# Peptides against a protein of PDB entry 4ASU, part 152

Target 1, 270 residues: chain A of PDB entry 4ASU
Amino acid sequence: ATLKDITRRLKSIKNIQKITKSMKMVAAAKYARAERELKPARVYGVGSLALYEKADIKTPEDKKKHLIIGVSSDRGLCGAIHSSVAKQMKSEAANLAAAGKEVKIIGVGDKIRSILHRTHSDQFLVTFKEVGRRPPTFGDASVIALELLNSGYEFDEGSIIFNRFRSVISYKTEEKPIFSLDTISSAESMSIYDDIDADVLRNYQEYSLANIIYYSLKESTTSEQSARMTAMDNASKNASEMIDKLTLTFNRTRQAVITKELIEIISGAA
Target 2, 83 residues: chain B of PDB entry 4ASU
Amino acid sequence: FTFASPTQVFFNSANVRQVDVPTQTGAFGILAAHVPTLQVLRPGLVVVHAEDGTTSKYFVSSGSVTVNADSSVQLLAEEAVTL

## One batch from the design tools (peptide; made by RFdiffusion4, then SolubleMPNN)

Design b2_p18_2_s4 (from b2_p18_2, 16 letters changed)
Fold by OpenDDE base, seed 3:
Structure b2_p18_2_s4 (fold): chain B 270 residues (1-270), chain C 83 residues (1-83), chain A 18 residues (1-18)
Amino acid sequence: as target 1 above (270 residues)
Amino acid sequence: as target 2 above (83 residues)
Amino acid sequence: LDKLIKEAEELQKKFAEL
């Protein structure tokens, strides 16, 4: 490589390092907000899931329509956040297909589509874009829930797959169940819940779906911002190491050029 | 008893004496050992009667309330404000 | 930025192999 090539590369990496440092700070600020907003959202979301856990709602094996909702965002540079969700979605889709179930997929965030569209295009119902620019709101979750309910796909059971936040250095890809109105209404364990009008149950289910989606979005966002902060820190360190290596290479190459020029001068080969 | 909105927690696994909730079918009081039920909230007043005799009032929008067989209650409002 | 980071990562891999 010429001295010019090394210098150009050094300049490029230094610019990348500046960008990654800036992105780290932005991710840190977004993480701090997301973590604060996750606290009530977790209580709210776990509260919504409590019915399904306590009622032990089971889908009959003869029911074959399964929906997979993958929750991520549109934005990259967050380590394995998107690939972890996509990996779990692929595993779940394969297991369900092996069990003879029909599988449809919804992607929340464009990154899910980017990873899975080529291999699972026929299974995609819809992808929600413009996710992750702003913190998710309950309104956003309600829109997703409404679109799902109005999609015309009559699933029996579903799975929402998202990254649950553990700590600033840890997340876990998890799955939570989604049930159709028909599955809930037909569940034997629901018989203990008295005086439930069909309209009440429908409305209840709409809220439950929105609640679970909202919870998943908040967990995903917190995990994503934390992972992005870590990824940008690592990228900044890697850039620093590369700058050091290239600087050494530059110095060695410069000395070699000087030595060559001196030899040419001494030898009279001008 | 858990009472939360998406943005705020008012009660988290608390023991309360009674919770009055506004539902589409009418307002009802949730007491200890209330029968399991699912209800949808209408806009209105929630009144929480704590064991210490403290009464707290909240205005809620839409949402859901779940009373489980284990006497756990989840009151989940889309929006809620303390009065 | 994704392209720049990818380029940086590719460069890092190339330098780690050196």
Scores: peptide ipSAE 0.019, ipTM 0.863, DockQ to the pose 0.010; fails the geometry check
Fold by OpenDDE base, seed 2:
Structure b2_p18_2_s4 (fold): chain B 270 residues (1-270), chain C 83 residues (1-83), chain A 18 residues (1-18)
Amino acid sequence: as target 1 above (270 residues)
Amino acid sequence: as target 2 above (83 residues)
Amino acid sequence: LDKLIKEAEELQKKFAEL
């Protein structure tokens, strides 16, 4: 490579490093906020899931309609965040199909659709876009819940798949159950709950769904920002190493050019 | 007893004597070993009676309350404020 | 002069291989 080529590459990589460092700082700020907001959201969301765990709600085998909700965002440059959710969605969809169930998919965030569009396009009911620019609110979760309930798809049970935050360096893709009103109303284990009015149960399930979606969004957001921060840090380090390598190559090439010019002067004087 | 909103936790797996909740079907008190039930909250006052006799008051907007067979209670409000 | 040219050419080769 010529000195000019090396210089051009160095300039380009230095610019990339500046961008990745800036993105790291932005991700770090968003992560710090998301982690603070996740603490109460986790208590709230886990509290909402407690009924399903304690009541051991079962879907009858004759019921075949299953809904998969994948939770991520629209934004890239966050490592395996989206691919992890999509991988688990694919696995779950394949297992359910093998069991003779009908599977439909909802994507929260455009990245899920981008990954699954070619293989699962016919299974998608809806994709929610504009996810991940701002922190998710309970209002956002309520809109998603309402759209799901009004979709006209009468599922029996479902799975919400999202990345649970563990630490600044770790997340885990997890699945939580969702149930239809009919499944809960007909569940034998619900008989212990006294005199539940049908309208009360309907409203309760609307809250439950919104609560679980909200929780999943908060876990996903925290995981995503943490993963983005790490990815941008790694990219900045890799850029630094490449700059060092190219700088050494530049210095060597410059010395070689100088040596060649000296030889030409000496040989021409001869 | 767990009492939380999406943005704030008031009680997390705490032992309380009684919780008075405003529901769509009416206000009722949740005592120890209350029968399992599901209710939806209406805007109103939540009163938490601690074992030490301390009483705390909260205003809630909407949400749900669950009383499980294991005597665990989840009070989940969309919005809640201490009074 | 020939010795200096040879030494410089060897140095150039070493830098090019690197």
Scores: peptide ipSAE 0.000, ipTM 0.824, DockQ to the pose 0.004
Fold by OpenDDE base, seed 1:
Formats: C-alpha cells, sequence, structure tokens
Structure b2_p18_2_s4 (fold): chain B 270 residues (1-270), chain C 83 residues (1-83), chain A 18 residues (1-18)
C-alpha cells in the first residue's frame, strides 16, 4: 500500500469513529429517557400479567392455534436485539409445529420480517412498521392490540417475545403468554372471579392485551437503546485500534521510503 | 394494592383499607378480603382510603381493576390524575 | 464488527449526501 492509500484509509476510519461516537451519544440520551419511562410501564405491564399468573390459565390440549408476537423495531445498529427475538421465535414456531399446532406470526418492527421472511413468510399475519423512530405510546400498543383482535384470526393461545431490560449491559429475550377471550372465559380457574359478564370480560381482555404489548414495547425500546449505545462504543474502540495499526504501518512505510531514497543517493542511482 | 397508569405509579404493593372504583357496572368499594372480581373502569373518581385514615382522590379515564383471591388488587388506568 | 463498520460507512455516505 502506498503512503497515499494508508492516509486515505486513516481519514475514512477517523470519520467513521466520529459518526459512531455521535451515535453513541444519541443512543445514550434515548436510553436515559427509555429507562425512566420503563419504570412505570413495568409496574403497569406486570400488573396486567398478574391475572394470568394467579388464575393459572391453561389452554386445552385439543386447541391448536398459536399466535407468536415478536417485538423489536425497524432500526439497525443495535447488536443482537433483532436476532435474539427472531431466534426465539424460530425455536418456538418449530416446537409448536412439531407438536401439531398451527402457528401464525405477528411482527412488531420491520426487522423481524426481514430476518424471517424467507423461512416463515406464509405464517405472517401482519407486520407493524415505523417502530423505533419515536418512543412507543399506549396509543401505539392499543392500535396493535385492536388490529390483532379484529384480524379474524381465532387463536387459542399465544406468546409475546421481546427483550426484557436488565441493565445497561444486559437484556434477556423473554416470552409471556397471551390468551384468547374464549380461552379465558372457558378456564376453570376463572370461576372464582365473580360478577363478570361477557362484555366486561371482552373489554378487560382488550385492555390486557394492549397493556402487555405496551409493556413489551417499553422493555424492547430500553434494551435496544442500551444495546445500540454499547454497539457504537465497541465500533468506536475498534476504529481506534484500526487507526493505531494503520498509523504504525504508515510510519514503517515512511521509514522504508526514506531508507530507499538514502540508498539510492549513496549508490549514485538517480 | 397496585395503582398505576402507563406513565405513573400511584401505589405499588401498598396496604390500604379501602379503594372505591368507578366501573362500567357501577361504583363499588374494595375492602379487605373482597371476593375475586374483574371489572373495567369507566371515567370517574377513585378514592383510596389508607390504613392511617388518609384519603386520596384520583380521576381515571378507563382501564381495569382486578381483585384476586389472595386479596391483591391491580388498578390499571389508561390515564389517571391526582385531585 | 465488520458489519457495524460497513453499516457505519453506509451511514457516512448518507450523511455526506445531506
Amino acid sequence: as target 1 above (270 residues)
Amino acid sequence: as target 2 above (83 residues)
Amino acid sequence: LDKLIKEAEELQKKFAEL
């Protein structure tokens, strides 16, 4: 490589390092907001899941329709956020298919569809796009819940798969159950709950679904911003190491050129 | 007793004497050892009676309330404000 | 890591076009 080639490459990597540093700062600001907004959202979402834990809702074995909701975003540069969700979705879909279940998929965020399109295209009901540009709102979750409930797909049981935030350096892909109205209404364990009419139960289920989706979006967003911040930090460090290596190569090459010129002068070669 | 909206937590696993809630079927008071129930909130007044005798009032838009067999209560409002 | 660098380069191209 000529000195000019090395210099050009150094300039390019230095520019990349500036971009990754800037993106790190943007991700850090978004993470700080997401973490603050996750605190109440977690209490709210966990509160909604409490019924399913306490009532021990079970799906009859003869029921075959299973829905998988994968939660991520449209945005890249966030490490393994999308691939972790997609991997668990694939595993779950394969296990359910092996058990003779019908599996349908909903993708929240375009990245899930991008990963699963070739292998699972026929299983997709819908993909929600424009996720991750703005912080998710309860309105966004309500729209997703409503579209699911109005889709005409009569699932018996489902799973929502998302990245739960643990810390700035850790997330875990988790699965939470979702149940259809029919599954809840037919559950023996629901008999202990008094004064429930069919309209109340339907409306309650609509809120529950929206609540769980909202919770999953907030966990996913916080995990994503944290992972993006880490990814951009790593990219900045890697760029720094490459700059150091290329600088050493530049210095060695420069010394070799000078040495060659000196030898040519001493030898009388023009 | 847990009372939260998507954006704010008012009570988190607190012990309270009574909670009055506005439901679509009517307003009712949740006391200690209330029978398990599920209800949907209508717009209205929530009144929380603490064990120390303090009373807090809130306006809620919509949402759900769950009373479980273990006497745990989850009041989840879409929007809620202190009055 | 190489993917992140490529994506960053693509982003740089997009930013240079702005």
Scores: peptide ipSAE 0.020, ipTM 0.863, DockQ to the pose 0.013
Fold by OpenDDE base, seed 4:
Structure b2_p18_2_s4 (fold): chain B 270 residues (1-270), chain C 83 residues (1-83), chain A 18 residues (1-18)
Amino acid sequence: as target 1 above (270 residues)
Amino acid sequence: as target 2 above (83 residues)
Amino acid sequence: LDKLIKEAEELQKKFAEL
């Protein structure tokens, strides 16, 4: 490699390192906020899921329409965040198809669509874009819930798939159930609950869906920012190592060029 | 008893004597042996009666309340403020 | 930040090709 080539590469890698360091700091700030906001969101979301866990709501096997909601974002450079969700979605879709279920997919975040569009394009109902620029709000979750409910797809049950935050170095892709109003209203396990007005149950289910979506968004966001912080740190370290190697190569090559030029001058062969 | 909004937790698996909640059909009191039920919150006053006799008041905008067979209660408000 | 991200993604692709 010429000195010019090495210099160009060094400049490029140094620029990358600056970018990755900056992105690490931005991700760290967003992570700290996301983690703080996740604490109440988790209590809220887990509280909403408590009914489904305690009532042990079962969908009859004859019910065939299943909705998969994959929760991620539009933003890359966060390690396996998107691929983990997409992998779980694919696995779930395959299992459901093998069980004779009809599967439809909703993607929260454009990255889900980007990964699945070639293999699952016909199963997509909608993809929500513009996810991940700002922290998710309950309003954002409500919009998603409303659009889902207004989609005209009458699912029986569903799966919301998202990355649950464990720690700054760990997340786990998880699945939580979602149920249609009809499935909840017809569930035998719901008989222990007093005669619930149909309008009350509908409204309750709308809140439940929004709550679960909100929770999933908060878990996903926290996981994503943490993963991005780690990815950018690793990229910065790798860039540093490459800079060191190229700097050594540059110094050696420079010495060789100088030596060659000196020999050419001395020999009169230049 | 769990009482939370998306942004704030007021009670997390706490033991309380009674919780008064505003529902679309009216206000009702949740006691330890209340039958399982699902309700939707209307804007109004939540009153939490602690076992020590203290009373806390909250204003909620909307949301849901669940009373389970195990006497666990989830009060989930879209917005809530301490009064 | 979006420009930086796009640049970083492009650079990451170039890095993966090296």
Scores: peptide ipSAE 0.022, ipTM 0.870, DockQ to the pose 0.014

Design b2_p18_3_s1 (from b2_p18_3, 12 letters changed)
Fold by OpenDDE base, seed 1:
Structure b2_p18_3_s1 (fold): chain B 270 residues (1-270), chain C 83 residues (1-83), chain A 18 residues (1-18)
Amino acid sequence: as target 1 above (270 residues)
Amino acid sequence: as target 2 above (83 residues)
Amino acid sequence: SEAVERFNQKIAEALAKA
């Protein structure tokens, strides 16, 4: 490579490094906010799931309709955030299909669709776009819940798959159950909850769904921002290493050119 | 007893004496060893009676309340403010 | 979105030239 070529590459990589550093800072700011907002959201969401855990709601095996909700975002450059969710969705869909279940998919965030569209297009009910530009609100979750309930797909049970935040360096893809109103109402374990009005139960289920979706969005957002911050840091470090290597190459090449010119002068071949 | 909104936690696994909640079917008091129930909140006043005798008041919007067999309670309001 | 994709492309190109 000529000195000119190396210089051009150096300039390009330095510019990339500046961008990745800037993106790291933006991700860090968003992460800090997301982590603060996750604290109450987790209490709220875990509280909503408490019924299902304590009542040990089981879906009869004869029930065949299963809904998978994958929670992610529209935005890339966040490591394995999207692929992790998609991988678990694929695995779950395959297992359910092998068990003779009907599987439908909802994608929260366009990246889920981007990954699964070719293989699972016929299973998609809806994809929610414009996820990840701003922090998710309870209103956003309510819209998703309402759309799901109004989709006309009468699922028996479902799974919401999302990345749970553990720490700045760790997340885990998890699954939480979603149950239909009919499944909840028919569960033997619910018999202890006496005299529940059907309208009350329906409304309760709607809140529960919105709550779980909201919780999943907050976990996902925090995980994503953390992962993006890490990814941008790694990219910046990789760029730095490449700059160092190219700088060494530049210096060596420059010395070689100088040496060649000196030899030509001394030999009179110039 | 857990009482939270999406953005704020008021009580997290706390021990309380009594919680009065506004539901669509009417207001009721949750005491120790209350029977399991599910209710939906209506806009109204929540009153939390602590073990030490202190009383806290909150205004809530919509939401849900769950009383489980193990006497755990989850009060989840879409919006809540301290009064 | 387009800006991010362009950025990703630039990174990929830079890495490929490396």
Scores: peptide ipSAE 0.022, ipTM 0.866, DockQ to the pose 0.011
Fold by OpenDDE base, seed 4:
Structure b2_p18_3_s1 (fold): chain B 270 residues (1-270), chain C 83 residues (1-83), chain A 18 residues (1-18)
Amino acid sequence: as target 1 above (270 residues)
Amino acid sequence: as target 2 above (83 residues)
Amino acid sequence: SEAVERFNQKIAEALAKA
């Protein structure tokens, strides 16, 4: 490699390192905000899921339509955030198909579509784009919930798959159940909730879906920003190591060039 | 008793004497051992009566309220403010 | 978005040449 080549590479890597450091700081700021906003969102979302846990709602085996909602974002450079969700979606879809279920998929964030489109294009109902530029709001979740309910796909049950935030260094891909109005209405365990008006139950289910989606978005966002921060830190460290190696190579090559030039001067081979 | 909005938690697994909630079917009071029910919130006032006699008032928008068989209550409002 | 993709590609290429 010529000195020029090494210098060019050094400059390139140094520029990358500056960008990754900057992105790390941006991710850190977004993470801090996301973590603060996750605290109430978790209470809210877990509260919404409490019914399903306590009522132990079961979908009859004869019901075959299953909806998978994968939650991530449009933004890359966040480690395994998108691939982990996609992997679990694939696994769940395969398991359900093996059980004789019909599976349809909704992607929240374009990255899910990017990963699964080739293999699961026929199962995709809709992909929600423009996710992750700003912190998710309840309004965003409501829009997604409404679009899902208006999709025309009459699912019996579903799975929402997202990354739950554990710590700055850890997330876990999890699945939470979603149920159709019909499934909730017909569930034997719901008998203790007597005399629920059908309109009330419909509205309740709509809020429940929006609540769960909102919760999943907040968990996903926090996980994503944390993972991005880590990824950018790792990239910066890797760049630093490369810079050190290339600097050594540069110094050695420079000395060799100088030596060659001196020999040419001394030998008169100008 | 859990009472939260997407952005704020007011009560988290707290013990309260009574919660008055505005629902689409009418306002009702949730006391200890209330029968299980699901309701949808209408815009209105939530009044929380603590065991110590303290009363707190909140304005809520839309949302849901769940009373479970185990006497746990989840009040989830889209928007809520302290009054 | 295109700038980010180009950046990602450059990073990937740089890492692969590493």
Scores: peptide ipSAE 0.026, ipTM 0.871, DockQ to the pose 0.012
Fold by OpenDDE base, seed 3:
Structure b2_p18_3_s1 (fold): chain B 270 residues (1-270), chain C 83 residues (1-83), chain A 18 residues (1-18)
Amino acid sequence: as target 1 above (270 residues)
Amino acid sequence: as target 2 above (83 residues)
Amino acid sequence: SEAVERFNQKIAEALAKA
């Protein structure tokens, strides 16, 4: 490589490093906020899931329609956040298909669609875009829930797949159940709740769906920001190492050029 | 007893004596060993009676309340404020 | 924005090549 080429590459990598450092700081700030906002959201979301855990809601085997909701965002540069969700979605879809179930997919965030479009395009019902620019609100979750309920797809059971936040250095892709109104109303374990008005149950289910979506979004966001912070830190370190290597190469190349020029001068070939 | 909104936790697995909730079907009190039920909240007053006799009041918007067979209660309001 | 994502992807690619 010529000195010019090395210099250009150095400049490029230095600029990238500046960007990654800046992005790290932004991600750190967003992470701190997300983690703070996750605390109540987790209590809220886990509280919403308590019924399903305690009631042990089961879908009859004859019911074949399954919905998979993958939760991520539109934003890249966050390590394996999107691929982890997509991988689990693929695995779940394959398992369900092997069991003879019909599988439809909803993507929350454009990255899910980007990853799965080629292989699962026919299974997608809808993709929600513009996710991850701002912290998710309950309103956002409600919109998603409403759109799902109005989609016309009469699923029996569903799965919401998202990254649960563990720590600044760890997340885990998890799955939580989603049940249709019919599945909830027909579940044997719900018999202890029999005197519930149908309209009440419908409204309750709508809240439950919104609640779990909201929870998943908050977990996902926190995981994503943490992962992005780590990814940007790693990128910055990698850039630093590359800068050092290129600087050494530059110095060696410069010495070689100087030596060549000196030889040319001494030899009169110049 | 868990009482939370998406943005705030008021009670987390707490023991309380009674919770009065405004539901679409009417206001009712949740006591210890209340029968399992599911309800949706209407805008109104929530009153939490603690074991120590302390009473706390909250205004809630929409949401849900769940009373489980194990006597656990989840009060989940879309919005809630302390009064 | 799509522009930001494209930029990010370019950065990621550049970093991967580096």
Scores: peptide ipSAE 0.023, ipTM 0.875, DockQ to the pose 0.013; fails the geometry check
Fold by OpenDDE base, seed 5:
Structure b2_p18_3_s1 (fold): chain B 270 residues (1-270), chain C 83 residues (1-83), chain A 18 residues (1-18)
Amino acid sequence: as target 1 above (270 residues)
Amino acid sequence: as target 2 above (83 residues)
Amino acid sequence: SEAVERFNQKIAEALAKA
């Protein structure tokens, strides 16, 4: 490589490093906020899931319609965040299909669709875009829940797949169940709750769905921002190492050029 | 007893004497060993009676309340404010 | 390393699209 080429590469990498450092700082700020907001959201979301856990709602085996909701975002540069969710979705879809279930997919965030579109396009009901630019609100979750409920797809049970935040260096892809109103209403384990008006139960289920979606979004966002921060930090470090290497190469190349020029002068070959 | 909104936790697995909640079917008091039930909240006043005799008041919007067989209670309001 | 170059390229592409 010529000195000019090395210089150009150095400049390019230095610029990338500046960008990655900036992105790291932005991700760090978003992460800090997300983590704070996750604390109450987790209590809220886990509280909503408590019924389903305690009631041990079982879906009859003859029920065939299963909905998979993958929760991620539109934004890249966050490590394996999207691929982890997509991998789990694929696995779940395959297992359900093998069990003779009909599977439909909802993607929260465009990245899920981007990964799964080629292989699962026929299974997609809807993809929610514009996810991840702003912190998710309960309103956002409610919109998603409402759209799902109004989609016309009469699922019996479903799964929400998202990244649960563990720490700044760790997340885990998890699955939580969702149930249709009919499944809940018909569940034998719900008999202890039988004095419930059908309208009340419907409204309750709408809140439950929104609550779970909200929770999943908060977990996903926190995981994503943490992963992005880490990815940008790694990128910045890698850029730094490359800058150092290229600088050494530049210096060596410069010396070689000078030496060659001197030899040409001395030899009279110039 | 757990009482939370999406943005704030008021009680987390706390022991309380009684919780009065505004539901669409009417306001009711949740006592210890209350029968399992599911209800939807209407805008109104939540009153939490602590074991120490203190009473806390909250205004809630919509949401849900769950009383489980194990006597655990989840009060989940879309919005809630301390009064 | 080839891996770093690929990563930088991906970042550059992502940034060019933003």
Scores: peptide ipSAE 0.023, ipTM 0.870, DockQ to the pose 0.012

